# Ledger of designs, part 230: peptides against a protein of PDB entry 5D63

Target 1, 292 residues: chain A of PDB entry 5D63
Amino acid sequence: SLRRGIYHIENAGVPSAIDLKDGSSSDGTPIVGWQFTPDTINWHQLWLAEPIPNVADTFTLCNLFSGTYMDLYNGSSEAGTAVNGWQGTAFTTNPHQLWTIKKSSDGTSYKIQNYGSKTFVDLVNGDSSDGAKIAGWTGTWDEGNPHQKWYFNRMSVSSAEAQAAIARNPHIHGTYRGYILDGEYLVLPNATFTQIWKDSGLPGSKWREQIYDCDDFAIAMKAAVGKWGADSWKANGFAIFCGVMLGVNKAGDAAHAYNFTLTKDHADIVFFEPQNGGYLNDIGYDSYMAFY

## One batch from the design tools (peptide; made by RFdiffusion4, then SolubleMPNN)

Design b2_p30_2_s3 (from b2_p30_2, 23 letters changed)
Fold by OpenDDE base, seed 4:
Structure b2_p30_2_s3 (fold): chain B 292 residues (1-292), chain A 30 residues (1-30)
Amino acid sequence: as target 1 above (292 residues)
Amino acid sequence: SLLTEEDLEERERRLLEKFEKVEEEAKEAE
């Protein structure tokens, strides 16, 4: 079963992703195929999949940028029916916005079936061009047509997954206590994370004893990421991953506050020093507390 | 000298307090 989360949804046949055109929040905005750049924030191409309680394998898909939802126009079962962004809610009963998402016959990709019409999200003609039509189209679950097969690349982690990543890291103090702030986290590429850091003004901030030292830097980074998230995305129900840790060195004679994020594969954490913008696998401290 | 457990707890407390303030302020600004 597909987990709740944020996904970059890529066609199985061509290097095209499901894109809300111009990220517009207007009702009826076309959802189209569009090229993407790996390891970047593909702003208009991120979708929050929210599972519908008690409806197996069925989700709403909220565009992170626009806050609107994937919508089959008029819920029509006619092949070629437009798939658009449309206002909605995460737990809507509108079948135009309910999508059954299950593995395709290949066991790797997914198919996206409209709950009501039973048609499938289709990259029409497998067109790899930017702006290519995505529409509802007749199909079956077992059909191998790549036009209707999609890879769901998870771009977020649950709090539990983050917790697990922390738990397996060797630089955790025996007294460690973590505090989970949110349920789902968009994990940023380091480049984006760094850019937020730069834009925060932290690179120019002066370390000052107690009044603006390690904790201030770390929290300022956390705040900057939070603000970036709030300013960047219209969807709700997720956060941007940026952790704060308090750690003690091996000698036990120094403590430090720093940040951390998740590695690309989401399996581990990487430490971030907000005082210099460095990423480290070992920051020289073992964390006894984190909040994220 | 080694940091005591108390030292660590105090640091944690102070940092958490700072965080909470930031979070609250952010929420209030919305």
Scores: peptide ipSAE 0.018, ipTM 0.418, DockQ to the pose 0.852
Fold by OpenDDE base, seed 5:
Structure b2_p30_2_s3 (fold): chain B 292 residues (1-292), chain A 30 residues (1-30)
Amino acid sequence: as target 1 above (292 residues)
Amino acid sequence: SLLTEEDLEERERRLLEKFEKVEEEAKEAE
């Protein structure tokens, strides 16, 4: 079954993603097919899937940018019914905003069925053009029509997944203690992570003994990422991944404070030095404490 | 860049000294 998380939803037939037009929060904003760039943020094309308790395989889909929800207009079962962004809540009882999401017949892609109408989210005519219509359309779960098949590319990790990635890393001290601050984390591409670092002013910050040293740089980076998240997204219920670690070297005669993020496949962590903006697989320290 | 690997190592040493001092003070306060 589909897990709670943030997804980039891509059509199985053409290189088009589910896009909230202009990222607008207005009720009735069209959801359309739009081109995307792999391994980038794709701002208007991220969706938080929240599972509905006690309703099998059923979710709300919140647009990360606008904070509005995928909505079948009037809940109509008529083919060609508009799918729009609309105000809502994560655990709504409104069937216009409830979507049953299960594997398609190919076992890799998903189909998205409206809970009330039983129609499916359809890229009309498989149109790959920007602004192509997405609508509710008649269909069946076993039909192979790629217009109604979608890949759910996971863009976030749970706290448990992050914890597992840390546990697999060889640069963790035997005395390690981690503190989890949130439940779900959007994982940023390194390019975006670096841009936040640049915009924070840290590249021009002066190191000063104790008053502004390594721990201040690491905390400032985390604060910058937090602020970037708050300023960039209107959806709630997730955080932006940026960790802080304290580590000791092998000799035990040096300590350091630094950041870390997750690799592209979310399986491992990579260390980030906020004093110079460098990414390292081995920063030369074993972490004895982290919070993220 | 003005930041060298040697500079970073020195900063790391200073951090360790700070943490050790804080830990010692915490133990004395118990």
Scores: peptide ipSAE 0.025, ipTM 0.463, DockQ to the pose 0.044; fails the geometry check
Fold by OpenDDE base, seed 2:
Structure b2_p30_2_s3 (fold): chain B 292 residues (1-292), chain A 30 residues (1-30)
Amino acid sequence: as target 1 above (292 residues)
Amino acid sequence: SLLTEEDLEERERRLLEKFEKVEEEAKEAE
């Protein structure tokens, strides 16, 4: 079963992703196939899948950038019906925006079926060109046509997954207590994380005793990431992952405040020093408190 | 970095005090 989360949705046959054209919030904006760059944000190609309560394997798909939803035009069952971005809500009853998402017969990819029409999201002709039509098309769950098979690359973590990643890290103090602020987190590539750090002004910030020291740097980074998230995305119901930690050194005679994020595979955390923008597997401290 | 040894010591002392407080609170909660 597909988990709630943010996904980059990639065609199983060609290197094309489901893209909201120009990231536009206008009703009727075409959803198209478009090339993507691995390990980047792919701004117009991120979708928040929100499961519908009491409807098995059924979701709305909200474009993270535009805040609009994947919509089958007029809910038509006709092959070739346009799939567009359209205003909506996460728990809509509009069958034009309800998608049943289950594993395909290959066990790795998914098929995306419109709840009402029972047609499938189809990369028409398997066209790998930018702007290729994505449409509703007749099909079956067992059909192996890659035009209708999609890989859901999860770009977010739940709070529980983040907690688990922290728990398995060797640099956590025995007295550790974590405080979870949100339920789902978009995990940024380090390059993006660093760019936010640069744009925040922190690289030029002066360390000052107590009034602007390590805790201020760490919190400022957290705030910068939060603001970046708010300014960058129109969808709601998720946060941008950026943690703050307080830690004590092995000798127990020094303490520090710092940030952390998740590794690419979301299985581990990596520490981030907001005073110099460095990433470290070992920052020299064991965390006794975190919030994220 | 413009940090001095004195600055670092003061920073670490302040945060260590916070650590001790948290540790004590954790013990009380057990």
Scores: peptide ipSAE 0.023, ipTM 0.456, DockQ to the pose 0.044
Fold by OpenDDE base, seed 1:
Structure b2_p30_2_s3 (fold): chain B 292 residues (1-292), chain A 30 residues (1-30)
Amino acid sequence: as target 1 above (292 residues)
Amino acid sequence: SLLTEEDLEERERRLLEKFEKVEEEAKEAE
């Protein structure tokens, strides 16, 4: 079954993603097909899938940018019914905003069925143009029509997944204690992570003994990422991944504070030095404490 | 169970306090 998380949802037939037009929070904003750039944020094309308790394979889909929800207009079962952004809540009972998401017949892509109408999210005519209509359309689970098949590219990790990534890293001290602050984390591309670092003012910050040293840099970076998240997204229920670690060197005579993020495949962590903006697989320290 | 915003803030505060303590201890051990 599909896990809770943030997804970039891409059509199986053409290089088009499910896009909330202009990222608008207005009720009735069209959801459309739109081009996307791999390995970028794709601001209006991220959706938080929240599973509905006790309703199998059923989710709300919250647009990360607007904070509004995917909504089948009037819950109509008529083919061609508009799919729009609309105000809602994560655990709504409104069938207009409830979507059953299961694997398609190809075993890789998903189909998105409205819970009430039983129609499917359809890229009308498989149109790859920006602004192409996405609508509810009649269909079946076993049909191979790529207009109704979607790849769910996971853009986030759960706290458990992050914990697992940390645990398999060779630069973790035997005394390691990790503190999980949130449940789901949007993982940023390094380019975005670096840009946040640049915008934070840290590149121009001066190291000063004790008063503004490694721990201050590391915490400042995390704060900058947190602020960026708060300023960038209207949806709730997730955080932006940016960890802080305390580590000790192999000799045991030096300690350091630094950041870390996840690799593109979310399987590993990479260390980030907030004093110079560098990414390292080995920062020269073994972590005995982290929070993220 | 779901945590409230207040719960999360309080948890974060406690963890940060622990961080400061650990950092201080680590620096003293150098």
Scores: peptide ipSAE 0.007, ipTM 0.411, DockQ to the pose 0.037

Design b2_p30_2_s4 (from b2_p30_2, 25 letters changed)
Fold by OpenDDE base, seed 1:
Structure b2_p30_2_s4 (fold): chain B 292 residues (1-292), chain A 30 residues (1-30)
Amino acid sequence: as target 1 above (292 residues)
Amino acid sequence: PLLTAEDLEAREKRLFEKFEKVQKEEEAAR
């Protein structure tokens, strides 16, 4: 089954993603097909899938940017019914906003069926143009029509997945204790992570013995990422991944505080030095504590 | 930070001892 998470949802037939037009939070804002750029945030095209308890394979889809939900207009089963952004809640009982998401017949893509109408999210005519209509349309689970098949590219990790990535890293001290702060984390591209670092003012911050040293830099970076998240997204129920670590050197006589993020494939961590903005596979310390 | 892994372990040990002491005192006061 599809896991809770943030997804970039791409059509299986053409290079278009499910896009909330202009990222508007207004009720009735069209959801459309739109081009995307790989390895970027694609602001209006991220969707938090929240599984409905005790309802198999059924989710709400919250637009990360607007905080509104994918909504089948009037819950109509008529082919061509508009799919829009609409105010809602993660665990709504409104069938207009409940989507059954399961694998298509090809075993790699998903189909998105409205819970009430039993129609499917359809990129009408497979139109690859920006602003192309997305609508509810009749269909079946086993139909091979790419207009109704979608790749769900996961852009987030659970706390458990993050924990597993840390556990695989060789630069973890035997005394390591990790503290999980949130349940789901949007993982940023390094370029975005670096930009947040730049915008934080840390590149111009002066290291001062104890009063503003490694731990201050690392915590300031964490705070900057948190603020960026709060300022950028209207959806709730997720955080932006940015970890803080305390590490000890091999000699055991020096400690350092630094940041870390996840690699693109979410399988590993990479260390980030907030004092210079560098990414390293080996920062020269083994972590004995992390919070993220 | 000033704390190393060893420092952390020492701190945790001290905290544990403190909590045990408090617990024993609370039990004795019951």
Scores: peptide ipSAE 0.032, ipTM 0.479, DockQ to the pose 0.042
Fold by OpenDDE base, seed 4:
Structure b2_p30_2_s4 (fold): chain B 292 residues (1-292), chain A 30 residues (1-30)
Amino acid sequence: as target 1 above (292 residues)
Amino acid sequence: PLLTAEDLEAREKRLFEKFEKVQKEEEAAR
C-alpha cells in the first residue's frame, strides 16, 4: 500500500510530472503535465497523499505549494473531464477529491482512480509538452497504457523512518535520546538546504564564547529552515527536515552542537556544520541528543 | 567552539527540560 507522504508524481511513459499550473490556489486551476528537474524542489509538483481511514488504498492529494486538492471536475465519468486544484480538506468525503491509488500491472508504477467516477488520471495522448492536459479517462487496473501509469517518488520521511536512519548511523552515543517534533518531513536537496543556510545570515555570524557558539548556530539553522517552510508552502500536516544534535567526541572531553539531514535515498543521515556550511559523513562526534 | 564537560552537563539538562516541554505542548496542539 502507498504510505502517507509527499510525492513527486511522474508519468511512466514520458518525462512529465503532475503539475498544478502556476501553483495557484484558485478553485479550478488546471493540473497539467510539466517537465521537471531531478534532485530539485519542483515547487508546483509536490503532493501530500493522506490516506483515508477505513477506505482501502484511498487518498486525498494536496498540492504542497497551493494547499489545494486534486479534484475531478463535477466527479464526471466522461473521458476528458478536467482534473483541477480545488479547496478541500485532508479527510473529505467529497468523492471528487478521493483517489484510489494502487500498483499497476507492471508492479512498479501506480494508477490513480477517482473513487466516485472510477476513471483514471490520464496524461492525454502522452503529451510531453509543458501544460499538457491531465484528465479523467476510462481505463482498467490491468491495462498497460503508460498515459495512466505514474511513478510515485517519495520526497518525505515519517518520524519513524527518520528515527530508523539515525539508529543505523555509527556516530550515535550509547546514551542517545531523541525528541521527535513532527510526524512527516519533506527532505530537501542539499543545494536548497545550503541556500537556506546562506540566506539565514549564519555565514556572516560571529562565533562568541557561550553567548553565540555551536548550539546557537545549530538552533538558528533549524529556525531558518522552519521559517522557510512556513513561508514557502501553504499545505499543512508536514515539516521540513532539519535536525539538531549534541555530540561528544571519542575521548569524551569535548562536545559540539550541529545539524543533520537525510541522504537522497532517505536511508542515512548526513551531518551539517552550520558554522561553515559543510556536509560530513563523520563530524568527529557521537550524538547523545537530537531533536528534529 | 567546544564545550567543557561541565558545560555539557549543564546545557544538556536545560535543553532536555525545554524541549520536552515544547514537545508536549506541540503534541497537545495537534
Scores: peptide ipSAE 0.045, ipTM 0.505, DockQ to the pose 0.216
Fold by OpenDDE base, seed 3:
Structure b2_p30_2_s4 (fold): chain B 292 residues (1-292), chain A 30 residues (1-30)
Amino acid sequence: as target 1 above (292 residues)
Amino acid sequence: PLLTAEDLEAREKRLFEKFEKVQKEEEAAR
């Protein structure tokens, strides 16, 4: 079953993603097919899938940017019915905004069925052009039509997954204690993470003994990421991944505070030095504490 | 807590070398 998370949803037939036009929060904003750039933010193309309790394989899909929800217009079962962004809530009972998402017959892609109408999200005619219509369309779960098959590229991790990634890292001290702050985290590309770092002013900040040293840099980075998240997205129910660690060196005579994020595959962590913006697989310290 | 400015300078070269590696790995993972 599909896990709660943030997804980039890509058509199985053509290189188009499900896009909320202009990222607009207006009711009735068209959802369309649009080109995308792999391993980038794709601002208008991120969707938070929230599973509905006690309704198997059924979700709301909240556009991360606009905070509005995928909505089948009037819940109509007519082929060609518009799919739009519309105001809503994560646990709505409105069948216009409830989507059953299960594996397609190919075992890799998903189909997205409206809970009420039983029609499927369809990239009309498989049109790969920007702005191509996405609509509700008749179909079956077993049909192999790529117009109705979607890859769900997961862009976030749960707190448990983050915890597991940390646990697998060899640079964790035996006394390690981790503290989880949120439940679901958007994992940023390094380029975006670095840009936030640059925009924070940290590159120009001066190291000063105790008054503004490693811990201040690390906390400032986390604060910058948090603010960036709040300022960038209208959806709720997720955080932006940016961890803080305290570590001790192998000799046991020095300690450091630093940041960390997750690798692209979300399986491992990578360390980030907020004093110089560097990424490292080994920062030279073993973490005895983290919060993220 | 205990990383000095001098320590940072000494590590800078290594950090940026590793940074480049991480960036390449991230790009390759697409």
Scores: peptide ipSAE 0.059, ipTM 0.473, DockQ to the pose 0.031; fails the geometry check
Fold by OpenDDE base, seed 2:
Structure b2_p30_2_s4 (fold): chain B 292 residues (1-292), chain A 30 residues (1-30)
Amino acid sequence: as target 1 above (292 residues)
Amino acid sequence: PLLTAEDLEAREKRLFEKFEKVQKEEEAAR
């Protein structure tokens, strides 16, 4: 079954993603097919899938940018019914905004069925152009029509997945204690992470003994990422991944404070030095404490 | 800018001292 998380939803037939046009929060904003750039944020194309308790394989889909929800207009079962952004809540009972998401017959892609109408989210005519219509359309779970098949590229990690990534890293001290702050984390591309670092003013900040040293840099970076998240996205129920670590060196005679994020495949962590903006696989310390 | 070598050593020492203190306290509490 599909896990709770943030997804980039890509058509199985053409290189087009489900896009909320202009990221607008207005009710009735068209959801359309649009091109995307791999390994980037794709601002208007991220969707938080929230599973509905006790309703198998059924979700709301919240656009991260607008905070509005995928909505089948009037819940109509007519082929060609518009799919739009509309105000809503994560656990709504409105069948216009409830989507059953299960694997297609190919075992890799998903189909997105409206809970009420039983029609499927369809990239009309498989049109790969920007702004192509996405609509509810008749279909079945077993048919192979790529217009109704979607890849769910997961852009977030759960706290458990983050914990597992940390546990796999060789630079963790035997006394390690981790503290989880949130449940689901959007993982940023390094380029975005670096840009937040630059915009924070940290590159121009001066190290000062105790009053603004390694821990202050690390905390300032985390704060900057948190603020960036709050300022960038209207959806709730997720955080932006940015960790803080305290570590001790191999010799056991020095310690440091630093940041970390996840690798592209979400399987590993990479260390980030907030004093110089560097990414390192080995920062020279083994972490005995982290919070993220 | 980056800390000097001397500043780094001083900071690392202080942070390590805190680490050691916490570890000793945790061991004593068990």
Scores: peptide ipSAE 0.029, ipTM 0.553, DockQ to the pose 0.041

Design b2_p30_3_s1
Fold by OpenDDE base, seed 5:
Structure b2_p30_3_s1 (fold): chain B 292 residues (1-292), chain A 30 residues (1-30)
Amino acid sequence: as target 1 above (292 residues)
Amino acid sequence: MLTEADLAELEARLQRKFAEVEAQEAAARA
């Protein structure tokens, strides 16, 4: 079954993603097909899938940017019914905003069925142009129509998945203790992570003994990422991944504070030095404490 | 196409399911 998380949702037939037009939070804003750039944020194309308790394979889909929800207009079962952004809540009982999401017949892509109407989210005519209509359309779970098949590319990790990635890393001290602050984390591309670092002012910050040293840099980076998240997204129920670690060197005579994030495949962590903006697989320290 | 009555019935069923989950979670926290 599909896990709770943030997804980039791409059509199985053409290089088009589900896009909330202009990222607008207005009720009735069209959801459309739009081109995307791999390994980027794709601002208007991220969706938080929240599973409905005790309703098998059924979710709300919240647009991360606008904070509005995928909505089948009037819940109509007519082919060609508009799919729009609309105000809502994660655990709504409104069937216009409830979507059953299960694997298609190809075993890789998903189909998105409206809970009430039993119609499917359809990229009309498989149109790959920007602004192409997405609508509810008649269909079945077993048919192979690519207009109704979608890849769900996971852009977030759970706290458990992050914990597992840390546990696999060889640069963790035997006395390590981790403290989890949130439940679900959007994982940023390194380019975005670096841009936040640049905008924070840290590249021009002066190291000063004790008063502004490694821990201050690491905390400032985490604060900058937190603020960026709050300023960038209207949806709730997730955080932006940016960890802080305290580590000790192999000799045991020096300590350091630094950041870390997840690799592109979310399987491993990579260390980030906030004093110079460098990414490292080995920062020269073994972590005895982290919070993220 | 769903009628207003069909929609109301569906919403009622969903509300009952949500309430069941809330009760289970409350019991687990006690």
Scores: peptide ipSAE 0.000, ipTM 0.233, DockQ to the pose 0.011
Fold by OpenDDE base, seed 3:
Structure b2_p30_3_s1 (fold): chain B 292 residues (1-292), chain A 30 residues (1-30)
Amino acid sequence: as target 1 above (292 residues)
Amino acid sequence: MLTEADLAELEARLQRKFAEVEAQEAAARA
């Protein structure tokens, strides 16, 4: 079954993603097909899938940017019914906003069925143009029509997945203790992570003994990412991944505080030095403590 | 398409399921 998480949802037939037009929070804002750029944020094209308890394979889909939900207009079963953004809640009983999401017959893509109407989210005519209509359309689970097949590219990790990535890293001290702060984390591209670092003022900050040293830099970076998240997204129920580590060198006579994020495949961590903005596979320290 | 009666039934079913989850969580916290 599809896990709770943030997804970029791409059509299986053409290079188009499910896009909330202009990221608008207005009720009735069209959801449309739109081009995307790989390895970028794709601001209006991120969706938080929240599973409905005790309802198999059924979710709400919250647009991360607008905080509104994917909504089948009037819950109509007519082919061509508009799919829009609309105000809602994660655990709504409104069938206009409940979506059954299961694997298609090809075993790699998903189909998105409205719980009430039993129609499917359809990129009408497979139109790859920006602003192409996305609508509810008749279909079946076993049909091969690519207009109704979607790849769910996971853009977030659970706390458990992050913990597993840390556990696999060779630069973890035997006394390591990790503290998990949130449940689900949007993982940023490095370019975005770096931009947040730049905007924080840290590149111009001066190292000063004790009063503004490594721990201050690392905590300032985490605070900057947290603020960026709060300022950028209207949806709730997730955090932005940015960890803080305390580490000790191999000799055991020096300590350092630094940041870390996840690699693109979410399988490992990469260290980030907030004093210079560098990404490193080996920062020269083994972590004995982290919080993220 | 759903009728009003269908919608009411769906809502009732969902509410029962949510209540069950909440009860289980409450029991786990006790």
Scores: peptide ipSAE 0.000, ipTM 0.236, DockQ to the pose 0.011; fails the geometry check
Fold by OpenDDE base, seed 2:
Structure b2_p30_3_s1 (fold): chain B 292 residues (1-292), chain A 30 residues (1-30)
Amino acid sequence: as target 1 above (292 residues)
Amino acid sequence: MLTEADLAELEARLQRKFAEVEAQEAAARA
């Protein structure tokens, strides 16, 4: 079954993603097909899937940018019914905003069925143009129509997945203690992570003994990422991944504070030095503490 | 650019979260 998380939802037939037009929070904002750039944020095209308790395979889909929810207009079962952004809540009982999401017959893509109408989210005519209509349309779970098949590209990790990635890393001290601060984390591309670092002012910050040294840089980076998250997204219930580590060198006579994020495949961590903006597989320290 | 107040607020929030984690772990061990 689909896990809670943030997804980029891509059509199985053409290179088009589910896009909330202009990222607008207005009720009735069209959801449309739109081009996307791999390995980027794709601002208006990220959706938080929140599973409904005790309702199998059923979710709300919150647009990360607008904070509004995918909504089938009037819950109509008529083919061609508009799918829009609309105000809502994560655990709503409104069938217009409840979506059953399960694997399609191909075993890799998903279909998105409105809970009430039993129609499916459809990229009308498989149109790959920007602004193409997305609508509710009649269908069945076993049909092979690519207009109604969607790849759910996971853009986030759970705290457990992050913990597992850390556990696999060879640069973790035997005394390591990790503190998990949130449950679900949007994982940023390195380019975005670096841009936040640049915009924070850290590149121009001066190292000063004790008063502004490694721990201050590392915490400042985490603060910058946190602020960026708060300022960028209207949805709640997730965090932006940016870890802080304390480490000790092999000799045991030096300590360092640094950041870390996840690799593109979310399977490993990569260390980030906030004093120079560098990414390293080996920062020269073994972590004995982290919080993220 | 981050301010001293921003950092202080973050530190305070982290402290609360650390306390919450410790409480959860204690409850899990009980």
Scores: peptide ipSAE 0.006, ipTM 0.380, DockQ to the pose 0.041
Fold by OpenDDE base, seed 1:
Structure b2_p30_3_s1 (fold): chain B 292 residues (1-292), chain A 30 residues (1-30)
Amino acid sequence: as target 1 above (292 residues)
Amino acid sequence: MLTEADLAELEARLQRKFAEVEAQEAAARA
């Protein structure tokens, strides 16, 4: 079963992703196939899948950038019916915006079926060109047509997954306590994380004893990421991952405050020093407290 | 990427660690 989360949705046949054209929030904005760049944000191509309670394998799909929802035009079952962005809510009862998402017969890709029409999201003719039509089309769950098969690349982690990554890390103190602030987190590429750091003004900030030292830097970074999230995305129900840790050195005579994020595979954490913008697998401290 | 089994194991490990800390703190305050 597909987990709640943020996904980059890629066609199984060609290197094309489900894209909300120009990231527009206007009702009726076309959803199209578009090229993507691996290991980047792909701004208009991120979708928050929200599971519908008591409806098996059924979700709304909210475009992260626009805050609008994947919508089958008029809920029509006709092949070639447009799939567009449209205003909506996460737990809508509108069948035009409800999508049953389950594994295809190949066991790796998914098919996306409209709940009402029972037609499938289809990259028309498997066209790999930018702006290629995505439409509702007749099909079956067992059919092997790659036009209707999609890989769901998970771009977020749950709080539980973040906890697991922390638990795996060797640089956690025996007295560690973690505090979870949100339920689902978009994990940024390091390049984006670094750019937020640069834009925050922290690279030019002066360390000053107590008045602006390690904890201020770490909290300022988290605040900068939070603001970036609020300014960048119109969807709700998720956060941008940026943790704060307090740690103690091996000698037990020094403490430090720093940040951390997740590795690309979401299995581990990497430490981030907000005073110099460095990423480290070992920051020289064992964390006794984190919040994220 | 973590499997469900990996996640469960890591979560269990984390909970054991928390329980250990709480027990130590309780003993220190007793």
Scores: peptide ipSAE 0.005, ipTM 0.350, DockQ to the pose 0.023

